# Peptides against a protein of PDB entry 2ODG: the designs that were tried, part 15

Target 1, 89 residues: chain A of PDB entry 2ODG
Amino acid sequence: MTTSQKHRDFVAEPMGEKPVGSLAGIGEVLGKKLEERGFDKAYVVLGQFLVLKKDEDLFREWLKDTCGANAKQSRDCFGCLREWCDAFL

## One batch from the design tools (peptide; made by RFdiffusion4, then SolubleMPNN)

Design b1_p11_3_s1 (from b1_p11_3, 8 letters changed)
Fold by OpenDDE base, seed 4:
Structure b1_p11_3_s1 (fold): chain B 89 residues (1-89), chain A 11 residues (1-11)
Amino acid sequence: as target 1 above (89 residues)
Amino acid sequence: SKLAQEELEKL
């Protein structure tokens, strides 16, 4: 799959304190919804990703239920975290 | 989701 520059920027370096909106697939609308639910940093969403044992279906379903992400948004977000973990975990 | 919550409860 072809990735976005946003994806490449995220997976290229340690996550640090990056906001949730830095994740591929997460724009301003979804980001605000995630923040309202307590997911204010990208590393909090990473935590959910890891607690779900990196399961794609579970994570994408969770993201849809939590902030209303569509299929592309959840795919992009999952791929972003998967590739970050492959590089840094 | 229900499935995600069930997986969390197993930990």
Scores: peptide ipSAE 0.057, ipTM 0.718, DockQ to the pose 0.151
Fold by OpenDDE base, seed 1:
Structure b1_p11_3_s1 (fold): chain B 89 residues (1-89), chain A 11 residues (1-11)
Amino acid sequence: as target 1 above (89 residues)
Amino acid sequence: SKLAQEELEKL
């Protein structure tokens, strides 16, 4: 599938201190819910992604359960982190 | 999720 500009912007550079809302698939609503759970920075979600050993099913399930992400949102977020890691990790 | 948490706890 075709990626979004938001995805491309995220994977193109080091993550740094980017907020969780910078992740593809994570908008205002999901971002707020993630922040309330302690996932305020994109790198915190990256941490969860890595702890789950980059497993797509586990990560997407976690994201759904944590902030209510739908299938597209979780897919976009997973792909965003996967490609960032491929480039920078 | 429960499954994700279980995997996390194994580490």
Scores: peptide ipSAE 0.062, ipTM 0.725, DockQ to the pose 0.156
Fold by OpenDDE base, seed 5:
Structure b1_p11_3_s1 (fold): chain B 89 residues (1-89), chain A 11 residues (1-11)
Amino acid sequence: as target 1 above (89 residues)
Amino acid sequence: SKLAQEELEKL
């Protein structure tokens, strides 16, 4: 499948202090919900992704349960972190 | 999630 420009922008550089809303699939609504749960930075979500050993099903389920992400949103977010890690980790 | 948390507890 094709990726969004938001995805490409995220995976192109170190994420540093980027807000959680910079992740592909995470818009304003999901971003606010994640922030309320303590996931205010993209790197905090990255941490969860890594603790789950990059498992797609576990991560996408976690994201759905944490912020209400649908299948597309969780897929986009997972792919964003996977490809960022492939480039920088 | 519950499943994710269960997996985390194995670590």
Scores: peptide ipSAE 0.059, ipTM 0.720, DockQ to the pose 0.127
Fold by OpenDDE base, seed 3:
Structure b1_p11_3_s1 (fold): chain B 89 residues (1-89), chain A 11 residues (1-11)
Amino acid sequence: as target 1 above (89 residues)
Amino acid sequence: SKLAQEELEKL
């Protein structure tokens, strides 16, 4: 499978203060739901990813439960954070 | 999940 330009833009540079909506797989709808739950910045979702020890199944399940992400959205978001960490962490 | 919640509670 190939990645999106949004994914490539995210993994190419430090995360900084990027909003949660900058994560691949997270559009306006999911982004608003995440923000309402306290996950307003991409680095907060990164924190959850790391707390779950980068476990794909746990993270994707959490994302689904938290904002209603479907299988593709959760896969894209997980892959985005995994590859960012491989580059910068 | 329950496991995910348990990990969050460690913070």
Scores: peptide ipSAE 0.054, ipTM 0.714, DockQ to the pose 0.184

Design b1_p11_3_s2 (from b1_p11_3, 8 letters changed)
Fold by OpenDDE base, seed 3:
Structure b1_p11_3_s2 (fold): chain B 89 residues (1-89), chain A 11 residues (1-11)
Amino acid sequence: as target 1 above (89 residues)
Amino acid sequence: SSLAEKSLKEL
């Protein structure tokens, strides 16, 4: 599966203090909704991803329920975190 | 009482 430049930029380096909007699949609309729910940094969403034991179905369902992400957005976000973890965790 | 629900409530 092809990835976006945004995905590649995210998985290429440590996450640090990157905002939630830096995650692939998370644009301005979804980012604002996540921030309103307390997920202001990418590492907070990473935390949720890890609490869900990296389960794709659980994470994508959570993302949909939390911010209204569609199938592509949730897929892109999941893939972004999965590949970041493979590189740095 | 899912993990997702607990995590969200804790924030």
Scores: peptide ipSAE 0.041, ipTM 0.684, DockQ to the pose 0.225
Fold by OpenDDE base, seed 2:
Structure b1_p11_3_s2 (fold): chain B 89 residues (1-89), chain A 11 residues (1-11)
Amino acid sequence: as target 1 above (89 residues)
Amino acid sequence: SSLAEKSLKEL
């Protein structure tokens, strides 16, 4: 599948203090909902991703339940974190 | 799953 430039920008470098909205699949609407739940930085979502042992189904279900992400948004976000971890973790 | 229903802060 084709990735977005947003995805490529995220996976290309250390995560640092990037906001949650920097994650592929996470726009302003989902980002605000995640921030309301305490997930303000991308690294906090990374933490959840790792707690779920990088499991795609578990993570995508969590994201849907937490911020209302649809299938594409959750897939894009999962792929973004997976590829970042492959490069840097 | 029960695990997926928990956020990091709730674990």
Scores: peptide ipSAE 0.051, ipTM 0.710, DockQ to the pose 0.187
Fold by OpenDDE base, seed 4:
Structure b1_p11_3_s2 (fold): chain B 89 residues (1-89), chain A 11 residues (1-11)
Amino acid sequence: as target 1 above (89 residues)
Amino acid sequence: SSLAEKSLKEL
């Protein structure tokens, strides 16, 4: 698989205060749902990712259950956070 | 699911 430009833009720099919608796989629909649940910043989703010890299956299932992400969206989001962590942690 | 996962999901 190849990555999107959105993915590359996210993993290239510190996360800072980027909104949740900046994560690959998180579009306007999923972003709004995550924001309504208190996950307004990308770093809050990062927190969940790290609490789950970077486990792909657990994280993708959580994302699906939390905002209705499909398989591609959850895969893209997981990959985005994994590669960001590989670069900056 | 873990307690930690549930806790964050409920924020």
Scores: peptide ipSAE 0.055, ipTM 0.718, DockQ to the pose 0.194
Fold by OpenDDE base, seed 5:
Structure b1_p11_3_s2 (fold): chain B 89 residues (1-89), chain A 11 residues (1-11)
Amino acid sequence: as target 1 above (89 residues)
Amino acid sequence: SSLAEKSLKEL
């Protein structure tokens, strides 16, 4: 599958203090919901991703349950974190 | 515990 420019921008460099909204698949609506739940930085979502041992089904279900992400949004977010970890972890 | 920690999914 093809990736977005947002995905490519995220996976190209260290995550640092990037906001949660910088993750592919996470727009303004989902970002605000994640922030309200305490997931204000991309690295906090990375933490959840790692706690779930990078499991796609578990992570995508968590994201759906936490902020209402649809299948495409959760797929894009998962792929973004997977490829970032492959590059930098 | 932080709010983020309380929101983490348990395995």
Scores: peptide ipSAE 0.044, ipTM 0.678, DockQ to the pose 0.595

Design b1_p11_3_s3 (from b1_p11_3, 6 letters changed)
Fold by OpenDDE base, seed 2:
Structure b1_p11_3_s3 (fold): chain B 89 residues (1-89), chain A 11 residues (1-11)
Amino acid sequence: as target 1 above (89 residues)
Amino acid sequence: SAKAQEELDAL
């Protein structure tokens, strides 16, 4: 499958202080819900991704339960973090 | 457009 430009923009460089909304699959609605739960920066979600040992099913389930992400949104977010880690971690 | 669809998908 092809990736979005948002995905490509995220995985191309160190994430620094990028907001949670910069993650592929995460827009304003999901982003606000994540922020309300303490996940205001992309690197905080990265932290959760790593705590879950990069497990796709666990991460996508967590994202669904935390902000209501659907299957596509959670897949896009997971793929975004996976590819970022492959490049920079 | 592709951009509009991406924005719609990533709510």
Scores: peptide ipSAE 0.328, ipTM 0.841, DockQ to the pose 0.029
Fold by OpenDDE base, seed 1:
Structure b1_p11_3_s3 (fold): chain B 89 residues (1-89), chain A 11 residues (1-11)
Amino acid sequence: as target 1 above (89 residues)
Amino acid sequence: SAKAQEELDAL
């Protein structure tokens, strides 16, 4: 599966205090919507990902309902967090 | 370009 450079940059290192907009699939528009809902850091979205037990369908549905992410955006975001967890969790 | 498409996709 082909990944973006944004994905590779995110999964390459501990996420620390990276903003929510650093997640693959999340740009300025979706990032602002997530921030308005209290998800200002990537680690907060990671928390939701883990609360949902890494379930792809549940997470992607949540992301769609929370910020209006489309199928590609939610898939990219999910894959980004999954691979980060495989490396660092 | 790949970068331009990435920026378009990740709004």
Scores: peptide ipSAE 0.334, ipTM 0.846, DockQ to the pose 0.029
Fold by OpenDDE base, seed 3:
Structure b1_p11_3_s3 (fold): chain B 89 residues (1-89), chain A 11 residues (1-11)
Amino acid sequence: as target 1 above (89 residues)
Amino acid sequence: SAKAQEELDAL
């Protein structure tokens, strides 16, 4: 399926100190909720993604439970991290 | 627009 420009921008370069809101599927609302839970940087969410062994169902469920992400938002976020890892990890 | 929809989706 097609990706957003936000996805493409994220997967194109090293993550560095990018904020959590730079992840595809994560905007200001979900980003603030994640930040309040301690996930202030994209690399912290990457950490959770890796702890869950890149399992899509587990990660998307976690994201939904943590910040209220819907199916599309969690799919976009998962895909963003998966493709970033394929390129840089 | 596509951009507007992306912004709406990524709340």
Scores: peptide ipSAE 0.324, ipTM 0.840, DockQ to the pose 0.029
Fold by OpenDDE base, seed 5:
Order: structure tokens, then sequence, then C-alpha cells
Structure b1_p11_3_s3 (fold): chain B 89 residues (1-89), chain A 11 residues (1-11)
């Protein structure tokens, strides 16, 4: 399916120190909740994505349980990290 | 618009 501009902006370049809120599907509300749980940088969420061995169901369930992400938000976030990894990892 | 929907979805 089609992607957002936020997705395209994220997957286009190295992640560096980008905040967690730069991830597709993660806005200010979910971002603050993730930050409160220690996931302040996008690369920390990337770490969790990799620890879960890029499993979509596990990652999306984790994201829902951690910050309350809905189905679309978790799908967008997962797709964002998947495509970033395909390009740079 | 697409932009408005993206902002609404990515809360």
Amino acid sequence: as target 1 above (89 residues)
Amino acid sequence: SAKAQEELDAL
C-alpha cells in the first residue's frame, strides 16, 4: 500500500540520533509515552525491532502494549523500520 | 487531505 511522507523521510537517510517521534505512525502522543518507557530515540525502538527478530506480530503487539498504538500506527511503524533496515542494515 | 490524515493517524 501507499506510504506517508513521514515514512519516506525516515527511510531515505541514516537514522542517527533521530527522536522516536520521527518514526512513521508515532506522533507526539505515542512518542511521549515511548520516551517515558525509555524509548527516546528511534534507534532504541530499532533495537527492540531487532531483538524481536523483525517479527511483525511480536513487534506490533509490543508497540501496542508499550504505548497504546493502534493497528495502523503499529503497521506504519513496523513498515518504517523494515524498509529502513532493508536500505541500511 | 492526505497531509491532514497523516497527522491524524500519527498521534
Scores: peptide ipSAE 0.321, ipTM 0.840, DockQ to the pose 0.029

Design b1_p11_3_s4 (from b1_p11_3, 7 letters changed)
Fold by OpenDDE base, seed 4:
Structure b1_p11_3_s4 (fold): chain B 89 residues (1-89), chain A 11 residues (1-11)
Amino acid sequence: as target 1 above (89 residues)
Amino acid sequence: SEKAKEELEKL
């Protein structure tokens, strides 16, 4: 599938202190919900992704349950983290 | 996520 510019911007460079809202698939609404749950930075969500051993189904289910992400949002977010890890981890 | 929690408990 075609990726968004937001995805390309995220996977192109080290993550640093980027906010959770920088992740593809995570807009302002989902971002605020994640922040309220303690996921204020993208690297905190990366941590959850890695603890789940990069499993797509587990991660996407977690994201849905945590912030109400739909199928496209969770797919975009997963793909964003997967490709970032392939490049930098 | 119940499935995610189960996987986390294995670690």
Scores: peptide ipSAE 0.097, ipTM 0.766, DockQ to the pose 0.117
Fold by OpenDDE base, seed 3:
Structure b1_p11_3_s4 (fold): chain B 89 residues (1-89), chain A 11 residues (1-11)
Amino acid sequence: as target 1 above (89 residues)
Amino acid sequence: SEKAKEELEKL
């Protein structure tokens, strides 16, 4: 499946202090919900991704339960973090 | 899930 420009922009460089909303699949609605739950930076969501040992099913379920992400949003976010880690971790 | 919650407790 194809990726978005937002995905490509995220995986192309170190994430630094990028906000949670910079993650593919995370728009303003999901971003605000994540921020309210303490996930204000992309690197905090990366931390959760790593704690779950990069498991797709666990991460996508967590994201759905945490902010209400649908199947496409959780897939896009997971793929974004997976490919970033492949490049930089 | 409960498994995800258990992993969070390790932080």
Scores: peptide ipSAE 0.106, ipTM 0.770, DockQ to the pose 0.184
Fold by OpenDDE base, seed 1:
Structure b1_p11_3_s4 (fold): chain B 89 residues (1-89), chain A 11 residues (1-11)
Amino acid sequence: as target 1 above (89 residues)
Amino acid sequence: SEKAKEELEKL
């Protein structure tokens, strides 16, 4: 599958203080829900991703349970973090 | 996920 420009923009540079909405698959609706649950920055979601040892099924399930992400959204978000980590971690 | 929660609780 091809990636979005949003994905490419995220994985191309250090994460810094980017908001959670900068993650691929996370739009305004999901971003707001994540922020309400304390996941306001992309690096907080990265933290959860790492705590789950980069397990795709666990992370995608968590994301679904936390903000209601659908399959595509969770896939895009997971892929975004995976590739960022491959480049920078 | 219970497993996800368990992993978080280890912190």
Scores: peptide ipSAE 0.099, ipTM 0.766, DockQ to the pose 0.183
Fold by OpenDDE base, seed 2:
Structure b1_p11_3_s4 (fold): chain B 89 residues (1-89), chain A 11 residues (1-11)
Amino acid sequence: as target 1 above (89 residues)
Amino acid sequence: SEKAKEELEKL
């Protein structure tokens, strides 16, 4: 599938201190909800992704339950983290 | 996220 520029920008470099909103699929609305739940940085969401052992179904379900992400948003976010990990982890 | 919670409990 095609990816967004946001996805490409995220997977191209080390994550560092990027905010949660830098993740593909995570816009202003979802980002604020994640921040309210303690997920202020992209690396915190990465942590959850890794704790769930990179399982797509588990992660996407978690994201939906945590911030209300729809199918596309959760897919985009998962793909973003998966490809970042493939490159840097 | 019941399934996710279950997986987290295993860790």
Scores: peptide ipSAE 0.104, ipTM 0.772, DockQ to the pose 0.116

Design b1_p11_4_s1 (from b1_p11_4, 6 letters changed)
Fold by OpenDDE base, seed 5:
Structure b1_p11_4_s1 (fold): chain B 89 residues (1-89), chain A 11 residues (1-11)
Amino acid sequence: as target 1 above (89 residues)
Amino acid sequence: SEIEKLLKESV
């Protein structure tokens, strides 16, 4: 599958203080919902990803339940964090 | 749920 430039930009460098909206699959709508729930930084979502042991089904379900992400959005976000971790963790 | 269990364990 192909990736977006947004994905490539995220996985290319340490995430630091990047906002949650920097994650692939997370646009303005989902980003706002995540921020309202306390997940304002990408690293907070990374935390949930790691707590869920990098399990794709669990993470994508969590994301859907938390902000209403659809299948593509959750797939893109999962892939973004997976590949970031492969590079930096 | 499994998600809730894992999240609680992390706190």
Scores: peptide ipSAE 0.136, ipTM 0.776, DockQ to the pose 0.170
Fold by OpenDDE base, seed 3:
Structure b1_p11_4_s1 (fold): chain B 89 residues (1-89), chain A 11 residues (1-11)
Amino acid sequence: as target 1 above (89 residues)
Amino acid sequence: SEIEKLLKESV
């Protein structure tokens, strides 16, 4: 599968204090919903990804339940965090 | 659910 420039920009460097909206698949709508639930930084969503043991089905289900992400959005977000972890964790 | 169990044990 091809990736977006947003994905490539995220996985290329340490995430630091990047906002949740920097994650691939997370646009303005989903980002606002995540922020309202306390997930304001990308590293908070990373934390959830790790708590769920990097499991794709569990993470994508959580993301859908939390902010209403569709299949593509949850896939893009999962792939973004997976590849970031492969590079930096 | 599995998600609920994993979240509870993480705190």
Scores: peptide ipSAE 0.138, ipTM 0.774, DockQ to the pose 0.165
Fold by OpenDDE base, seed 1:
Structure b1_p11_4_s1 (fold): chain B 89 residues (1-89), chain A 11 residues (1-11)
Amino acid sequence: as target 1 above (89 residues)
Amino acid sequence: SEIEKLLKESV
């Protein structure tokens, strides 16, 4: 599968304090919903990703349940975090 | 759910 520039930009460098909206698949709509639920930084979502043991199905289900992400959005977000972890964790 | 269990265990 091809990736977006947003994905490539995210996985290319340490996450730091990047907002949740920096994650691939997370646009303004999903970002606002995540922020309202306390997931304002990308690293908070990373934390959830890690608690779920990097399991794709669990994470994508969680993301859907939490902010209403569709299949593509959750896939993009999962892939973004997976590749970031492969590079930096 | 499995998600809930994992989240609770992390606390």
Scores: peptide ipSAE 0.148, ipTM 0.779, DockQ to the pose 0.166
Fold by OpenDDE base, seed 4:
Structure b1_p11_4_s1 (fold): chain B 89 residues (1-89), chain A 11 residues (1-11)
Amino acid sequence: as target 1 above (89 residues)
Amino acid sequence: SEIEKLLKESV
């Protein structure tokens, strides 16, 4: 699978205070829904990813249930966090 | 669910 420039931009550097919308797969619609549920920063979603022990199925299910992400959106978001962690964690 | 169990463990 190929990645987007958005993915490459995210995994290339420390996460810092990047908004949730910086995550690959998270556009304006999903980002707004996540923010309304208290997930305003990418690092908050990273926290969920780690609590779920980096499990792909659990994380993608959580994301779908939380903001309505489809299969591609949840795949892109999971891959973004996985590769960020591989580089920086 | 497994998700709920893991979330509860984190608080």
Scores: peptide ipSAE 0.131, ipTM 0.770, DockQ to the pose 0.167

Design b1_p11_4_s2 (from b1_p11_4, 6 letters changed)
Fold by OpenDDE base, seed 1:
Structure b1_p11_4_s2 (fold): chain B 89 residues (1-89), chain A 11 residues (1-11)
Amino acid sequence: as target 1 above (89 residues)
Amino acid sequence: SEIEKLLEESV
């Protein structure tokens, strides 16, 4: 599968204070929903990703349940965090 | 719409 430019931009550098909307698969709609649930920064979602032991099914299910992400969105978000962690964690 | 959902991510 090919990645988006958004994905490549995210995984290319330290996460810092990037907003949750910087994550691949997370646009304005999902981003607002995540922010309302307390996940305003990408690193907060990273935290959840890590708490779930980087388990794809668990994370994607969580994302779906939390903000209504569809299969593509959750896949993109998971892949984004996985590759970021591989590079920087 | 479903199309909008698929395009949620900024390219």
Scores: peptide ipSAE 0.215, ipTM 0.769, DockQ to the pose 0.030
Fold by OpenDDE base, seed 3:
Formats: structure tokens, sequence, C-alpha cells
Structure b1_p11_4_s2 (fold): chain B 89 residues (1-89), chain A 11 residues (1-11)
């Protein structure tokens, strides 16, 4: 599988204060839904990813339930956070 | 449109 430029941009540097919409697979629609649930920054979603102990199925299910992400969006978001953690955590 | 926004998130 190939990654998007958005994925590459995210995993290339510390995420700092990046908005939730900076995550691969998360655009305007999903981003707004996440923000409404309190997940306004990428690091808040990272927190959820870590609380779920980096479990792919649990995280992707959570993302689907929280903002309606489809399979590709949740896969892209999970992969984005996994690879960021591999580089910086 | 909302459909276009959803599609943009899936690229």
Amino acid sequence: as target 1 above (89 residues)
Amino acid sequence: SEIEKLLEESV
C-alpha cells in the first residue's frame, strides 16, 4: 500500500498543536465531528490511540463510531498515528 | 458539497 502526501507530511515532524484535520484520513467533515466530541487537536486523537494500546481494530472501531469514518479513512488515520509513534514516541 | 468533502477525506 502507498501512503498519501498528507500522511507523509504528518509523520515527518512532531505534531505539536496540529489540528485534528491534519491526520491522514480526516478531512473537514470528520474533523468537525471529532471537534464536536472534544477531539480538536491531533494529539487528543493520539491520546485515544494510546489509551487503546495502539490496537488497530479497537481504534478503527472507535473512529468509526465517533465520527463515521469509513474503512479507508480509519485505516489511513491509524497508519498515520502508528508511523508517527514509531518515529517520535 | 458534503459528498465532495467526504470524497476529499478518502483520497
Scores: peptide ipSAE 0.162, ipTM 0.746, DockQ to the pose 0.032
Fold by OpenDDE base, seed 4:
Structure b1_p11_4_s2 (fold): chain B 89 residues (1-89), chain A 11 residues (1-11)
Amino acid sequence: as target 1 above (89 residues)
Amino acid sequence: SEIEKLLEESV
């Protein structure tokens, strides 16, 4: 499987205050929905990812239910956070 | 929409 440049850009450095829209799989539409739910920063979604103990199925289901992410979007977002954690957590 | 979902990440 290949990754996007957006994925590579995100996993390459500490996420700091990056907006939620910086996450792979999260564009303008999903980003706005997440922000409306209080997930305005990537690190807030990271928090949810960690609360779910990095479980792929649970996280992807949560993302789908929270912002309407499809299978590819949730896969990309999960993979983005997983690889970021592998590098920096 | 389905189109919007497909366009979320294009690069």
Scores: peptide ipSAE 0.212, ipTM 0.764, DockQ to the pose 0.032
Fold by OpenDDE base, seed 5:
Structure b1_p11_4_s2 (fold): chain B 89 residues (1-89), chain A 11 residues (1-11)
Amino acid sequence: as target 1 above (89 residues)
Amino acid sequence: SEIEKLLEESV
């Protein structure tokens, strides 16, 4: 229910060229796996989030399948992108 | 701290 400081830092400003590891729920391990799959920037993951029409189940499943994110990590990442979009799109 | 950052990333 409560967000992390990492989440708040991400949703507070335009993401620009922020690395994928700036996303809430994405640490060094998941970040490296995402980068190896071509998702090196947060905006690339945002692109996938938007292609999936912001669907939570689809996005969280994709993230799990792509980098092995667990339920908490995928929830945190989804919430981070959802709230960023609510603020800036 | 560095540990706190890692915890917030859910790693």
Scores: peptide ipSAE 0.207, ipTM 0.767, DockQ to the pose 0.030

Design b1_p11_4_s3 (from b1_p11_4, 7 letters changed)
Fold by OpenDDE base, seed 1:
Structure b1_p11_4_s3 (fold): chain B 89 residues (1-89), chain A 11 residues (1-11)
Amino acid sequence: as target 1 above (89 residues)
Amino acid sequence: SEIEELLEKSV
């Protein structure tokens, strides 16, 4: 599978204080919903990703349940965090 | 759920 430029931009550098909307697969609609649920920073979603032991099915299910992400959005977001962790964690 | 259990363990 190919990745987006958004994905590549995210995984290329430390996460810092990047907003949740910087995550691949997370656009304005999903970003707003995540922010309303307390997930305003990408690192908060990273935290959830890690609590779920980096499990793809669990994370993607959580993301769907939390903000209504579809299959592509959750896949993109998961891949974004996975590759970031591989590089920086 | 499994998600809930994992989250609870983290608290």
Scores: peptide ipSAE 0.092, ipTM 0.736, DockQ to the pose 0.165
Fold by OpenDDE base, seed 3:
Structure b1_p11_4_s3 (fold): chain B 89 residues (1-89), chain A 11 residues (1-11)
Amino acid sequence: as target 1 above (89 residues)
Amino acid sequence: SEIEELLEKSV
């Protein structure tokens, strides 16, 4: 599978204070829903990813339940965090 | 659920 430029931009550097909308698969609609639930920064979603022990099925299910992400959006977001962690964690 | 258990364990 090919990745987006948004994915490549995210995994290329420390995430710092990047907003949740910087994550691949998270557009304006999903980003606003995540922010309303308290997930305003990418690192907060990273925290959830780590609490779920980097499990793809659990994380993607959580993301779907939390903001209504579809299969592609949740896959893109999971892949973004997985590859960021492989590079920086 | 497994998600609930993991979240409870994290606090």
Scores: peptide ipSAE 0.086, ipTM 0.732, DockQ to the pose 0.164
Fold by OpenDDE base, seed 4:
Order: C-alpha cells, then structure tokens, then sequence
Structure b1_p11_4_s3 (fold): chain B 89 residues (1-89), chain A 11 residues (1-11)
C-alpha cells in the first residue's frame, strides 16, 4: 500500500500543536466530529492510540464509533500514528 | 468492552 502526501507530511516532523484534521484519513467532516467530542488536537488522538496500546483493531473500532470513520479512513489514521510513533517515540 | 476497560485503567 502507498501513502498520501498528507501522511508523509505528518510523519516527517514532531506533532506539536497540529489540529486533529492534520492526521491522514481525517478530513473536514471527521475532524469536526472529533473536535466536538473533545479531540481537537492530533496529540489527543495520539493519546487514545497509546491508551489502546497501539492495537490496530481496537483503535480503528474506536475511531469508527467516535466519528464514523470508514475502513480506509481508520486504516490511514492508524498507519499515520503508528509510523509517527516509530519515528519519534 | 476492552476499550472501556483500557480507558478506565488510564484514568
């Protein structure tokens, strides 16, 4: 599988204060839903990813249940956080 | 659920 430029941009540098919408797989619609649920920054979603012990199935299920992400969106978001952690954690 | 259990553990 290939990655998007959005993915590459995210995993290339420290996360800082990037908004939740900067995560691969998270567009305007999903980003708004996540923000309404208190996940306004990418690092808050990272926190959830880590609480779930980086488990792909659990994280993707959580994302689907939280904002309605489809399979591709949740896959892209998971891969984005996984590769960011591999580089910086 | 396992998700809820892990979330509770982290609080």
Amino acid sequence: as target 1 above (89 residues)
Amino acid sequence: SEIEELLEKSV
Scores: peptide ipSAE 0.086, ipTM 0.733, DockQ to the pose 0.166
Fold by OpenDDE base, seed 5:
Structure b1_p11_4_s3 (fold): chain B 89 residues (1-89), chain A 11 residues (1-11)
Amino acid sequence: as target 1 above (89 residues)
Amino acid sequence: SEIEELLEKSV
């Protein structure tokens, strides 16, 4: 499968203070829902990804339950964090 | 759930 430019932009550099909406698969709707739940920065979602031990099924289930992400959105977000970690963690 | 258990371990 191919990745989006949004994905490539995110995985190319340290995430710093990037908002949660910078994550691939997270648009304005999902981003606002995540922010309402306290996940306002990408690094907070990264934290959740790591707490779930980088498990794809657990993370994607969490994302779906937390903000209503569909299969593609959760896949894109998971892949974004996985590849960022491979580069920087 | 497994998610809840992992989150509880992290606090």
Scores: peptide ipSAE 0.087, ipTM 0.734, DockQ to the pose 0.168

